Peptides against a protein of PDB entry 5VVV. Designs and how they scored, part 124

Target 1, 276 residues: chain A of PDB entry 5VVV
Amino acid sequence: FLCGVVEGFYGRPWVMEQRKELFRRLQKWELNTYLYAPKDDYKHRMFWREMYSVEEAEQLMTLISAAREYEIEFIYAISPGLDITFSNPKEVSTLKRKLDQVSQFGCRSFALLFDDIDHNMCAADKEVFSSFAHAQVSITNEIYQYLGEPETFLFCPTEYCGTFCYPNVSQSPYLRTVGEKLLPGIEVLWTGPKVVSKEIPVESIEEVSKIIKRAPVIWDNIHANDYDQKRLFLGPYKGRSTELIPRLKGVLTNPNCEFEANYVAIHTLATWYKSN
Target 2, 276 residues: chain A of PDB entry 5VVV as posed
Amino acid sequence: FLCGVVEGFYGRPWVMEQRKELFRRLQKWELNTYLYAPKDDYKHRMFWREMYSVEEAEQLMTLISAAREYEIEFIYAISPGLDITFSNPKEVSTLKRKLDQVSQFGCRSFALLFDNIDHNMCAADKEVFSSFAHAQVSITNEIYQYLGEPETFLFCPTEYCGTFCYPNVSQSPYLRTVGEKLLPGIEVLWTGPKVVSKEIPVESIEEVSKIIKRAPVIWDNIHANDYDQKRLFLGPYKGRSTELIPRLKGVLTNPNCEFEANYVAIHTLATWYKSN

## One batch from the design tools (peptide; made by RFdiffusion4, then SolubleMPNN)

Design b2_p19_7_s3 (from b2_p19_7, 10 letters changed)
Fold by OpenDDE base, seed 5:
Structure b2_p19_7_s3 (fold): chain B 276 residues (1-276), chain A 19 residues (1-19)
Amino acid sequence: as target 1 above (276 residues)
Amino acid sequence: MEKYKKSKEFYKKVALEDL
């Protein structure tokens, strides 16, 4: 069971010292996972093709080593979906080289994220792939196999919540293709019925699990505030029955952008997880 | 730039509507 934090918000990423302090807190609370997915980190999303500099490499190696010291699984995410051409072998090779570099930093767990992108393929991809889901699954499977089938590999769908599914979760052709074609060792991220789910009913997890043919990892936006800088979510982790735990592969909270605001959010997630 | 703003703006709009 993956339980911890995703740094998945828009806005200024956390500094390396905040991330190290997070790992110490996660270990202390018997949480086990950190997903590196900061939306406004340039080489994560907008400039995903760019290799890390020597200085950036040293910082990432130090961060990955710190996660290992605190027994926290460090998952490196990349979000190529803004402008990747899935059918172009050069783009696939560029993604492989980027993940090879991160593997050299001592990273062993990875994620491919296709959240917050246009649902339309380019002309070249439409000639090769039957749908956007087929293109995403093809590259995800190829990368997963290329990396030697790492123990933890995550996929974030473009339809990552109930409200993004067309016509709905159980009838989504996109999620059907993901469930049928994504290799079984790849985990699927999900935010619940909504982008910001106040509640995640058990029945909603049973519905999505059926179509994706696996238990999801919850990307939990309950404490996310990157959409409204005037709000801080200081309340406890709530609106999730403990009956979800045996039906999930994990829960990763995407909390407030303000690092110091997240004590209650993360501590109450840990209490919730240990109450089962 | 514009394509990236649209994706972020769409997320922010939907997240606000979920509250």
Scores: peptide ipSAE 0.628, ipTM 0.890, DockQ to the pose 0.889
Fold by OpenDDE base, seed 3:
Structure b2_p19_7_s3 (fold): chain B 276 residues (1-276), chain A 19 residues (1-19)
Amino acid sequence: as target 1 above (276 residues)
Amino acid sequence: MEKYKKSKEFYKKVALEDL
């Protein structure tokens, strides 16, 4: 069971010292996972093709080593979906080389994120792939196999919540293709019925699990505040039955942008996880 | 840049509607 934090918000990323302090807190609270997915990190999303510099490499190696010291699984995410051409072998090779570099930093766990992108393929991809889901699954499977089938590999779908599924979760052709074609060792990220789910009913997890043919990992936006700079979510982790735990592969909270605001959010997630 | 901004603004809009 993956339980911890995703740094998945828009806005100023956490500094390396905040991330190390996070790992110490996660270990102390018996949480086990950190997903590196800061939306405004240039080499994560907008410039995903760019290799890390020597200085950036040293920082990432130090961060990954610190996660290991605290027994925290460091998952490196990349979000190529803004402008990747899935049918172009040079794009696939560029993605491989980027993940090879991160593997050399000692990273063993990875994520491919296709959240917050247009559903429209380019003309070249439409000639090769029958749908956007087929293109995403093809590259995700190829990368997963290329990396030697790492123990933890995550996929974030473009339809990552109930409200994004057309016509609904159980009938989505996109999620059906993901469930049928995504290799079984790849985990699927999900935010619940909504982008910000106040509640995640058990029945909603059973519905999505059936179509994706696996238990999801929850990307939980309950404490996310990057959408409204006037809000801080200082309340406890709530609206999730402990009956979800045996039906999930994990829960990763995407908390407030303000690192210091997250004590209650992360501590109450840990209490929830240990209450089963 | 423009696609990224549109994606961010779309996310923000939907997240605010979920509240």
Scores: peptide ipSAE 0.591, ipTM 0.884, DockQ to the pose 0.930; fails the geometry check
Fold by OpenDDE base, seed 2:
Structure b2_p19_7_s3 (fold): chain B 276 residues (1-276), chain A 19 residues (1-19)
Amino acid sequence: as target 1 above (276 residues)
Amino acid sequence: MEKYKKSKEFYKKVALEDL
């Protein structure tokens, strides 16, 4: 069971010292996972093709080493979906080389994120792939196999919550394609019924699990505030039954941008997880 | 750049509507 934090917000990423402090807190609270997915990290999303500099490499190696020191699984995410051409072998090779670089930093767990992108494929991809889901699954499977089938590999769908599913969760051709064609060793991220889910009912997890043919990892936006700089979510982790735990592969909270605001959010997630 | 802004703003809009 993956339980911890996704740094998945828009805005200023956390500094390395905040991330190390997070790992210390995660260990202390018996949480085990950190997903590196900061939306405004340039080489994560906008410039996903760009290799890390020597200085950035040293920082990431240090960060990954710190995660290991605290027994925290460091999952490196990349979000190529803004401008990748899935059918272009050069793009696939560029993605491979980027993940090879991160593998050299000692990273062993990875994620491909296709959240917050346009559903429209380019003309070249339309000639090769029957749908956007087919394109995403193809590259995800290829990357997963290329990396030697790492123990933890995550996929974030473009339809990552109930409100983004067309026509709905159980009838989504996109999620059906993901469920049918994504290799079984790849985990699927899910946000619940909404982008910001007040509640995640058990039935909603059973519904999505059926179509994706696996238990999801929750990307939980309950404490996310990157959409409104005037709000801080200081309340407890709530609206998730502990009956979800046996039906999930994990829960990763995407908390407030303000690192210092997240004590209650993360601590109460840990309390929830340990109450099973 | 423009696609990124549009995607970010779409997320933000929906997240605000979920509150």
Scores: peptide ipSAE 0.650, ipTM 0.902, DockQ to the pose 0.917
Fold by OpenDDE base, seed 1:
Structure b2_p19_7_s3 (fold): chain B 276 residues (1-276), chain A 19 residues (1-19)
Amino acid sequence: as target 1 above (276 residues)
Amino acid sequence: MEKYKKSKEFYKKVALEDL
């Protein structure tokens, strides 16, 4: 069971010292996972093709080493979906080389994220792939196999919540293709019925699990505030029954952008996890 | 640049509607 934090917000990323402090807190609270997915890190999303500099490499190696010291699984995410051409072997090769660099930093766990992108493939991809889901699954499976089938590999779908599914969760052709064609060792990220789910009913997890043919990992936006800089979410982790735990592969909370605001959010997630 | 702004703006809009 993956339980911890995703740094998945828009806005200023956390500094390396905040991330190291997070790992210490995660270990102390018996949480085990950190997903590196900061939306405004340029080499994560906008400039995903660009290799890390020597200085950036030293920082990432130090961060990954610190995660290992605190027994925290460091998952490196990349979000190529803004402008990747899935049918272009040079783009696939560029993605492979970027993940090879991160593997050299001592990273062993990875994520491919296709959240917050246009559903329209380019003309070249339409000639090769029957749908956007087929293109995403093809590259994800190829990368997963190329990396030697890592123990933890995550996929974030473009339809990552109930409200984004067309026509609905159980009838989505996109999620059906993901469930049928994504290799069984690849985990699927999900935010619940909504982008910001006040509640995640057990029945909603049973519905999505059936179509994706696996238990999801929750990307939980309950404490996310990157959409409104005037709000801080200081309340406890709530609206999730402990009956979800045996039906999930994990829960990763995407908390407030302000690192110091997240004590209650993360501590109460840990209490929830240990109460089952 | 433009696609990134649009995706961020769409996410923020939906997240605000979920509250």
Scores: peptide ipSAE 0.648, ipTM 0.898, DockQ to the pose 0.928

Design b2_p19_7_s4 (from b2_p19_7, 9 letters changed)
Fold by OpenDDE base, seed 3:
Structure b2_p19_7_s4 (fold): chain B 276 residues (1-276), chain A 19 residues (1-19)
Amino acid sequence: as target 1 above (276 residues)
Amino acid sequence: MKKYEESKERYRKIALEDL
C-alpha cells in the first residue's frame, strides 16, 4: 500500500530542505511514499525533453538518497502530454533518455502523467493509434518494459476522475482501453468522483476498479489549494472510509502549496491509514 | 507556454466548481 504525499500542485515547488523535512515526517508517521510531480518544474512538464544539468542532477541525487535514508519510496513523475507526438520514435527515445538519467540518480520508481492535457491527437498519431488512450497506453507500456518493469510504476489517465469520464466511469471507452491494454504491473492514479473530491465513496472505487481492472492509487486533492491562493486547507483528512484501504493500491495526498500548512493534512492521513 | 497556462486555468476553474 503506497501512502504519503504527491508534490503535484501548480505553484512554487518545495525547496530541497522542505522535501527532506517531509521525508523525516513521513518516516515518523509510518508513511512510505513521495511522488515528485511539481507542475512548475520546467523539466517535469513544460520542457520534459530537457536533461538535468550537472547541478540539478546533484540536487536530485541528494534528494533520492535522502528519501532512501528515511525509507521513503521516491517516485519520479514526468508529464510529456502537453506536446509529445506518441507515434514519433525520436520522442519515445527522448523520454527513455530522460528516465535513464533519473535512473542513474538512483531512482527506481516512476510515473507517467497525462493529467490536464487536451484530448486531441495530432494527424501523425491518428494514423498510428485508434484513440488517445491507445497512444498513451502504448508509450506507457513501452517505457515500463524499457525500464525493466520497476516494482512501482504509475500512470495518470487524462480521465483521472469521475467528472472527466465520458459518458461516465463505467462506460468510458478511454478507461476501458486503459484497463484492457495497460500492463498489469502499472498502477493507475485517480482523484475520486471529482478533481477535488469532498467524499470518495466505496462504490465509486468499486466502479473505477472494475473498468481499469485494478485497484487505483488515490491522488487526493482534499488539501490542494493551488486553485485558490486565498485558501488554506488546515482541516483533517476526512470523507474517506477506512473500508477504502483494502480496495486501494495507495493514497497520496496533494496538499497545500505552503509546506508549513500541511502538518494536520499529512498527520491525519497517517492516522487514517493506521486505523485499519 | 500557452498550453501550460490554458491547462492550469482549466484545472483552476474545475477545482473551484468542485467546492
Scores: peptide ipSAE 0.712, ipTM 0.965, DockQ to the pose 0.944
Fold by OpenDDE base, seed 2:
Structure b2_p19_7_s4 (fold): chain B 276 residues (1-276), chain A 19 residues (1-19)
Amino acid sequence: as target 1 above (276 residues)
Amino acid sequence: MKKYEESKERYRKIALEDL
């Protein structure tokens, strides 16, 4: 069971010292996972093709080493979906080289994220892939296999919550394709009924699990505030039954952008996880 | 950049509607 934090917000990423402090807290609270997915890391999303500099590499190596020191699984995410051409073997090779670089930093766990992108494929991809889901699954499977089928590999669907599913979760051709074609060793991220889910009912997890043919990892935006700079979510982790735990592969909270605001959010997630 | 900002704004709009 993956339990911890995704740094998955829009806005200024946490500094390395904050991330190290996070790992210490995660260990202390018996949480085990950190997903590196800061949307404003240029080389994560906007410039995903760009290799890390020597200085950035040293920082990431140090960060990954710190995660290991605290027994935290460091998952490196990349979000190529804004402008990747899935059918272009050069794009696939570029993605491979980027993940090879991160593998050299000592990273062993990875994520491909297709959140917050347009559903429209380019003309070249339409000639090769029957749907956007087929394109995403194809590259995800290829990358997963290329990396030697790492123990932890995550996929974030474009339809990552109920409100993004067309026509709905259980009937989504996109999620059906993901469920049917995504290799079984790849975990699927899910956010619940909404982008910001006040509640995640058990039935909603059973519904999505059926179509994706696996238990999801929750990317939980309950404490996310990147959409409203005037709000801080200081309340406890709530609206998730502990009955979800046996039905999930994990829970990763995407908390407030302000690192210092997240004590209650993360601590109460840990309490929730241990209450099962 | 443009696609990133458009996607970010779409996310923000929907997230605010979810509250």
Scores: peptide ipSAE 0.693, ipTM 0.962, DockQ to the pose 0.941
Fold by OpenDDE base, seed 5:
Structure b2_p19_7_s4 (fold): chain B 276 residues (1-276), chain A 19 residues (1-19)
Amino acid sequence: as target 1 above (276 residues)
Amino acid sequence: MKKYEESKERYRKIALEDL
């Protein structure tokens, strides 16, 4: 069971010292996972093709080593979906080289994220792939196999919540393609019925699990505030029955952008997880 | 940049509607 934090917000990324402090807190609270997915890290999303500099490489190696010191699984995410051409072998090779570089930093767990992108394929991709889901699954499977089938590999679908599914979760052709064609060793990220789910009913997890043919990992936006800089979510982790735990592969909270605000959010997630 | 900002604004709008 993956339990911890995703740094998955829009806005100023956490500094390396905050991330190391997070790992210390995660270990202390018996949590085990950190997903590196800061949307405003240029080399994660906007400039995903760009290799890390020597200085950035040293920082990431130090961060990955710190995660290992605290027994925290460090998952490196990349979000190529804004401008990748899936059918272009040069784009695929560029993605491979980027993940090879991160593998050299000692990273062993990875994620491909296709959140917050347009559903439209370019003309070249339409000639090769039957749908956007087929394009995403093809590259995801290829990368997963290229990396030697790492123990933890995550996929974030473009339809990552109930409200994004057309016509609905159980009938989505996109999620059906993901369920049928995504390799079984790849985990699927999900935010619940909504982007910001006040509650995640057990029935909603049973519905999505059926179509994707696996238990999801929750990307939990309950404490996310990147969409409203005037709000801080200081309340406890709530609206998730402990009956979800045996039906999930994990829960990763995407908390407030302000690192100092997240004590209650993360501590109460840990209490929830240990209460089962 | 433009695609990133458009996607960010779309997310922000939807997340606000979820509250």
Scores: peptide ipSAE 0.730, ipTM 0.966, DockQ to the pose 0.924
Fold by OpenDDE base, seed 4:
Order: C-alpha cells, then structure tokens, then sequence
Structure b2_p19_7_s4 (fold): chain B 276 residues (1-276), chain A 19 residues (1-19)
C-alpha cells in the first residue's frame, strides 16, 4: 500500500530542504511514499525533453538519497503529454534517455502522467493509434518494459476522475482501453469522483477498479489549493472510509502549495491509514 | 508555455467548481 504525499500542484515547487523535512515527517508518521510531480518544475512537464544539468542532477541524487535514508519510496514522475508525438520514435527515445538519467540518480520507481492535457492527437499519431488511450498505453507499456519493469510504476490517465470520464466511469472507452491494455504491473492514479473530491465513496472505487482492472492509487486533492492560493485547507483528512484501504493500492495526498500548512493534512492521513 | 497555461487554467476552473 503506497501512502504519503504527491508534490503534484501548480505553483512554486518545494525546495530540497522542505522535501527532506517531508521525508522525515513521513517516516515519523509511518508513511512510505513521495511522488515527485511538481507541475512548475520545467523539466517535469513543460521541458520534459531536457536533461538535467550537473547541478540539477546533484540535487536530485541528494534528494533520492535522502528519501532512501528515511525509508521513503521516491517515485519520479514525468508529464510529456502537452506536446509529445507518441508515434515519433525520437520522442520515445528522448523520454527513455530522460528516465535513464533519473535511473542513474538512484531512482527505481517512476510515474508517467497524462493529466491536464488535450484529448486530441496530432495527425501523425492518428495514423498509428486508434485512440488517445491506445497511444498513452503504448508508450507507457514500452517505457515500463524498457526500465526493466520497476516494482512501482504509476500511470495518470487523462480521465483521472469521474467527471472527466465520457460518458461515465463504467462506460468510458478511454478507461476501458487503459484497463485492457495497460500492463498489469502498472498502477493507475485516480482523484475520485471529481478533481477535488470532498468524498470518495466505496462504490465509486469499485466502479473504477472494475473498468481499469486493478485497485487505483488515489491522488488525493482534498487539501490541494493550487487552484485558489487565497485558500488554505487546514482541516483533517476526511470523507474517505477506512473501508477504502483494502480496495486501494495507495493514497498520495496532493496538499497545499504552502509546505508549512500541511502538518494536519499529512498527519491525519497517517492516522486514517493506521486505523485499518 | 501557451498549452501549459491553458491546461492550468482549465484545471483551476474545474477544481473551483468542485468546491
């Protein structure tokens, strides 16, 4: 069971010292996972093709080493979906080289994210892939196999919540393709019925699990504030029955952008997780 | 940049509607 934090917000990424402090807190609270997915990290999303500099490499190596020191699984995410051409072997090779570089930093767990992108494929991809889901699954499977089938590999679908599913969760052709064609060792991220789910009912997890043919990892936006930084979400982790725990592969909270605001959010997630 | 800002704004709008 993956339980911890995803740094998955828009806005200023946390500094390395905040991330190290996070790992210390996660260990202390018996949480086990950090997903590196800061949307405003240029080499994560906008410039995903760009290799890390020597200085950036040293920082990431230090961060990954710190995660290991605190027994936290460091998952490196990349979000190529804004401008990747899935059918272009040069794009695939560029993604491979980027993940090879991160593997050399001592990273062993990875995520490929297709959140917050357009559903439209370019003309070249339409000639090769029958749907956007087929293109995403193809590259995800290829990357997963290329990396030697790492123990933890996450996929974030473009339809990552109930409200994004067309026509609905149980009938989504996109999620059906993901469920049927995504390799079984790849985990699927999900935010619940909504992008910001006040509640995640058990039946909603049973519905999505059926179509994706696996228990999801919750990307939990309950404490996310990147959409309105005039708000701070200081309340407890709630609206998730503990009956979800045996039905999930994990829960990763995407909390407030303000690192200092997240004590209650993360601590109450830990309390919730231990209550099962 | 433009695609990123458009995607960010779309997310922001939806997330605000979820509240």
Amino acid sequence: as target 1 above (276 residues)
Amino acid sequence: MKKYEESKERYRKIALEDL
Scores: peptide ipSAE 0.729, ipTM 0.967, DockQ to the pose 0.917

Design b2_p19_8_s1 (from b2_p19_8, 6 letters changed)
Fold by OpenDDE base, seed 4:
Structure b2_p19_8_s1 (fold): chain B 276 residues (1-276), chain A 19 residues (1-19)
Amino acid sequence: as target 1 above (276 residues)
Amino acid sequence: SLEEKYEKSKEEYKKAALE
């Protein structure tokens, strides 16, 4: 069971010292996972093709080493979906080289994220792939296999919540393709019925699990505030029955952008997790 | 531009997060 934090918000990424402090807190609270997915890290999303500099590499190596020191699984995410051409072998090779570099930093767990992107494929991709889901699954499977089928590999669908599913969760052709074609060793991220789910009913998890043919990892936006600068979420982790725990592969909270605001959010997630 | 795509996606996310 993956339980911890995803740094998955829009806005200023946390500094390395904050991330190290996070790992210390995660260990102390018996959480086990950190997903590196800061939207405003240019080499994560906008400039995903760009290799890390020597200086950036040293920082990431140090960060990954710190995660290991605190027995936190460091999952490196990349979000190529803004402008990747899925059918272009050069794009695939570029993605492979980027993940090879991160593997050299000592990273062993990875994620491919296709959240917050246009559903439209380019003309070249339409000639090769039957759908956007087929394109995403193809590259994800290829990368997963290329990396030697790492123990932890995550996929974030473009339809990552109930409200993004067309026509709905249980009938989504996109999620059906993901469920049927995504290799079984790859985990699927899900935010619940909504982008920010006030509640995640058990029935909603059963519904999505059926179509994706696996228990999801919750990317939990309950404490996310990147969408509204006027909000700060200081309340406890709530609206999730502990009955979800046996039905999930994990829960990763995407908390407030303000690192200092997240004590209650993360601590109460840990309490929730240990209550099973 | 890539920046415009990023900003558009961000704004669409923000809108959806408020629903």
Scores: peptide ipSAE 0.722, ipTM 0.969, DockQ to the pose 0.929
Fold by OpenDDE base, seed 5:
Formats: structure tokens, C-alpha cells, sequence
Structure b2_p19_8_s1 (fold): chain B 276 residues (1-276), chain A 19 residues (1-19)
């Protein structure tokens, strides 16, 4: 069971010292996972093709080493979906080289994220792939196999919540393709019925699990404030029955952008997790 | 532009997050 934090918000990423402090807190609270997915890291999303500089490499190596020191699984995410051409072998090779670099930093767990992108494929991809889901699954499977089938590999679908599913969760051709064609060792991220789910009913997890043919990892936006930085979510982790725990592969909270605001959010997630 | 795509996706997310 993956339980911890995803740094997955829009806005200023946390600094390395905050991330190290996070790892210490995660260990102390018996959480085990950190997903590196800061939207405003240019080399994560906007400039995903760009290799890390020597200085950036040193920082990431130090961060990954710190995660290991605190027995936190460091998952490196990349979000190529803004402008990748899935059918272009050069794009695939570029993605491979980027993940090779991160592997050299000592990273062993990875994620491919296709959240918050246009559902339309370019003309070249339409000639090769029958759907957007087929294109995403193809590259994801190829990368997963190329990396030697790492123990932890995550996929974030474009339809990552109930409200994004067309026509709905149980009938989504996109999620059906993901479920049927995504290799079984790859985990699927999900935010619940909504982008920000006040509640995640058990029935909603059973529904999505059926179509994706696996228990999801919750990317939990309950404490996310990047959509309205005038708000701070200081309340406890709630609206998730502990009956979800045996039906999930994990829960990763995407909390407030303000690192200092997240004590209650993360601590109460840990209490929830340990209460099963 | 790539920046325009990023900003558009961000605003669409923000809108959806408020629903």
C-alpha cells in the first residue's frame, strides 16, 4: 500500500530542504511514499525533453538519497502530454533518455502522467493509434518494459476522475482501453468522483476498479489549494472510509502549496491509514 | 505556444477543481 504525499500542485515547487523535512515527517508517521510531480518544474512538464543540468542532477541525487535514508519510496513523475507526439520514435527515445538520467540518480520508481491535457491527438498520432488511450498505453507500456518493469510504476490517465470520464466511469472507452491494454504491473492514479473529491465512496472505487481492472492509487486533492490560493485547507483527512484501504493500491495526498500548512493534512492521513 | 497550452490546461484544472 502506497501512502504519503504527491507534490503535484501548480505553483512554486517545494525547496529541497522542505522535501527532506517531508521525508522525515513521513517516516515518523509511518508513511512510505513521495511522488515527485511538481507542475511548475519545467523539466517535469513544460520542458520534459530537457535533461537535468549537472547542478540539478546533484540536487535530485541528494533528494533521492535522502528519501532512501528515511525509507521513503521516491517516485519520479514526468508529464510529457502537453506536446508529445506518441507515434514519433524520437519522442519515445527522448523520454527514455530522460528517465535513464533519473535512473542514474538512483531512482527506481516512476510515473507517467497524462493529466490536464487536451484529449485530441495530432494528425500523425491519429494515423497510428485508434484512440488517445491507445497512444498513451503504448508509450507507457514501452517505457515500463524499457525500464525493466520497476516494482512501482504509475500511470495518471487523462480521465483521472469521475467527472472527466466520457460518457461515465463504467462506460468510458478511454478507461476500458487503459484497463485492458495497460500492463498489469502498472498502477493507475485516480482522484475520485471529482478533481477535488469531498467524499470518495466505496462504490465509486469499485466502479473504477472494475473498468481499469486493478485497485487505483488515489491522488487525493482534498487539501489541494493550487486552484485557489486564497484558501488554506487546514482540516483533517476525511470523507474517506477506512473500508477503502483494502480496495486501493495507495493514497497520495496532494496538499496545500504552502508546505507549512500541511501538518494536519498529512498527520491525519497517517492516522487514517493506520486505523485499518 | 507551449506556454499557452500549459496555462490553458492549468485554468481548465482550476475550473474543474471548483466544481
Amino acid sequence: as target 1 above (276 residues)
Amino acid sequence: SLEEKYEKSKEEYKKAALE
Scores: peptide ipSAE 0.728, ipTM 0.970, DockQ to the pose 0.925
Fold by OpenDDE base, seed 1:
Structure b2_p19_8_s1 (fold): chain B 276 residues (1-276), chain A 19 residues (1-19)
Amino acid sequence: as target 1 above (276 residues)
Amino acid sequence: SLEEKYEKSKEEYKKAALE
């Protein structure tokens, strides 16, 4: 069971010292996972093709080593979906080289994210792939196999919540393709019925699990404030029955952008996880 | 542009997060 934090917000990424302090807190609270997915890291999303500099490489190696010291699984995410051409072998090769670089930093766990992108494929991809889901699954499976089938590999669908599913969760052709064609060792991220789910009913997890043919990892936006930074979410982790725990592969909370605001959010997630 | 795609996707996310 993956339990911890995803740094998955829009806005200023956390600094390396904040991330190290996070790992210390995660270990103390018996949590085990950190997903690196900051939207405003240019080499994560907008400029995903760009290799890390020598200085950036040293920072990431140090961060990954710190995660290992605190027994926290460091998952590196990349979000190529803004402008990748899935049918272009050069694009696939560029993605492979980027993940090879991160592997050399000592990273062993990875994620491909296709959240918050246009549903339309380019003309070249439409000639090769039957649907957007087929294109995403093809590259994800290829990368997963290329990396030697790592123990933890995550996929974030474009339809990552109930309100984004067309026509709905149980009938989505996109999620059906993901469930049927995505290799079984790849985990699927999900935010619940909404982008920000006030509640995640057990029945809603049973519904999505059926179509994706696996238990999801919850990307939990309950404490996210990147959509309105005039608000701080200081309340406890709530609206999730502990009956969800045996029905999930994990829970990663995407909390407030302000690192110092997240004590209650993360601590109460840990209490929830240990209460099953 | 790439920047316009990023900003559009960000604003669509923010709108959906408030629903």
Scores: peptide ipSAE 0.721, ipTM 0.969, DockQ to the pose 0.925
Fold by OpenDDE base, seed 3:
Structure b2_p19_8_s1 (fold): chain B 276 residues (1-276), chain A 19 residues (1-19)
Amino acid sequence: as target 1 above (276 residues)
Amino acid sequence: SLEEKYEKSKEEYKKAALE
């Protein structure tokens, strides 16, 4: 069971010292996972093709080493979906080289994220792939296999919540393709019925699990505030029955952008997890 | 532009997060 934090918000990423402090807190609270997915890291999303510099490499190596010191699984995410051409072998090879570099930093767990992107494929991809889901699954499977089938590999679908599913969760052709064709060792991220789910009913997890043919990992936006700078969520982790735990592969909270505001959010997630 | 795509996606997310 993956339980911890995803740094997945829009806005200023946490500094390296904050991330190290996070790892210390995660260990202390018996949580086990950190997903590196800051939207405003240029080499994570907009400039995903760009290799890390020597200086950036040293920082990431130090961060990954710190995660290991605190027994936290460091998952490196990349979000190529803004402008990748899925059918172009040069794009696939570029993605491979980027993940090879991160593997050299000592990273062993990875994520491919296709959240918050346009659903339209380019003309070249339409000639090769039957749908957007087919294109995403193809590259995800290829990368997963290329990396030697790492123990933890995550996929974030473009339809990552109930409200994004067309026509709905159980009938989504996109999620059906993901469920049928995504290799079984790859985990699927999900935010619940909504982008920010006040509640995640057990029945909603049973529904999505059926179509994706696996238990999801919750990307939990309950404490996310990047969508409204006037909001700060200081309340406890709630609206998730502990009956979800045996039906999930994990829960990663995407908390407030302000690192100092997240004590209650992360601590109460840990209490929830241990209360099963 | 790539920046325009990023900003558009961000604003669409923010809108959906408020629903």
Scores: peptide ipSAE 0.709, ipTM 0.967, DockQ to the pose 0.933

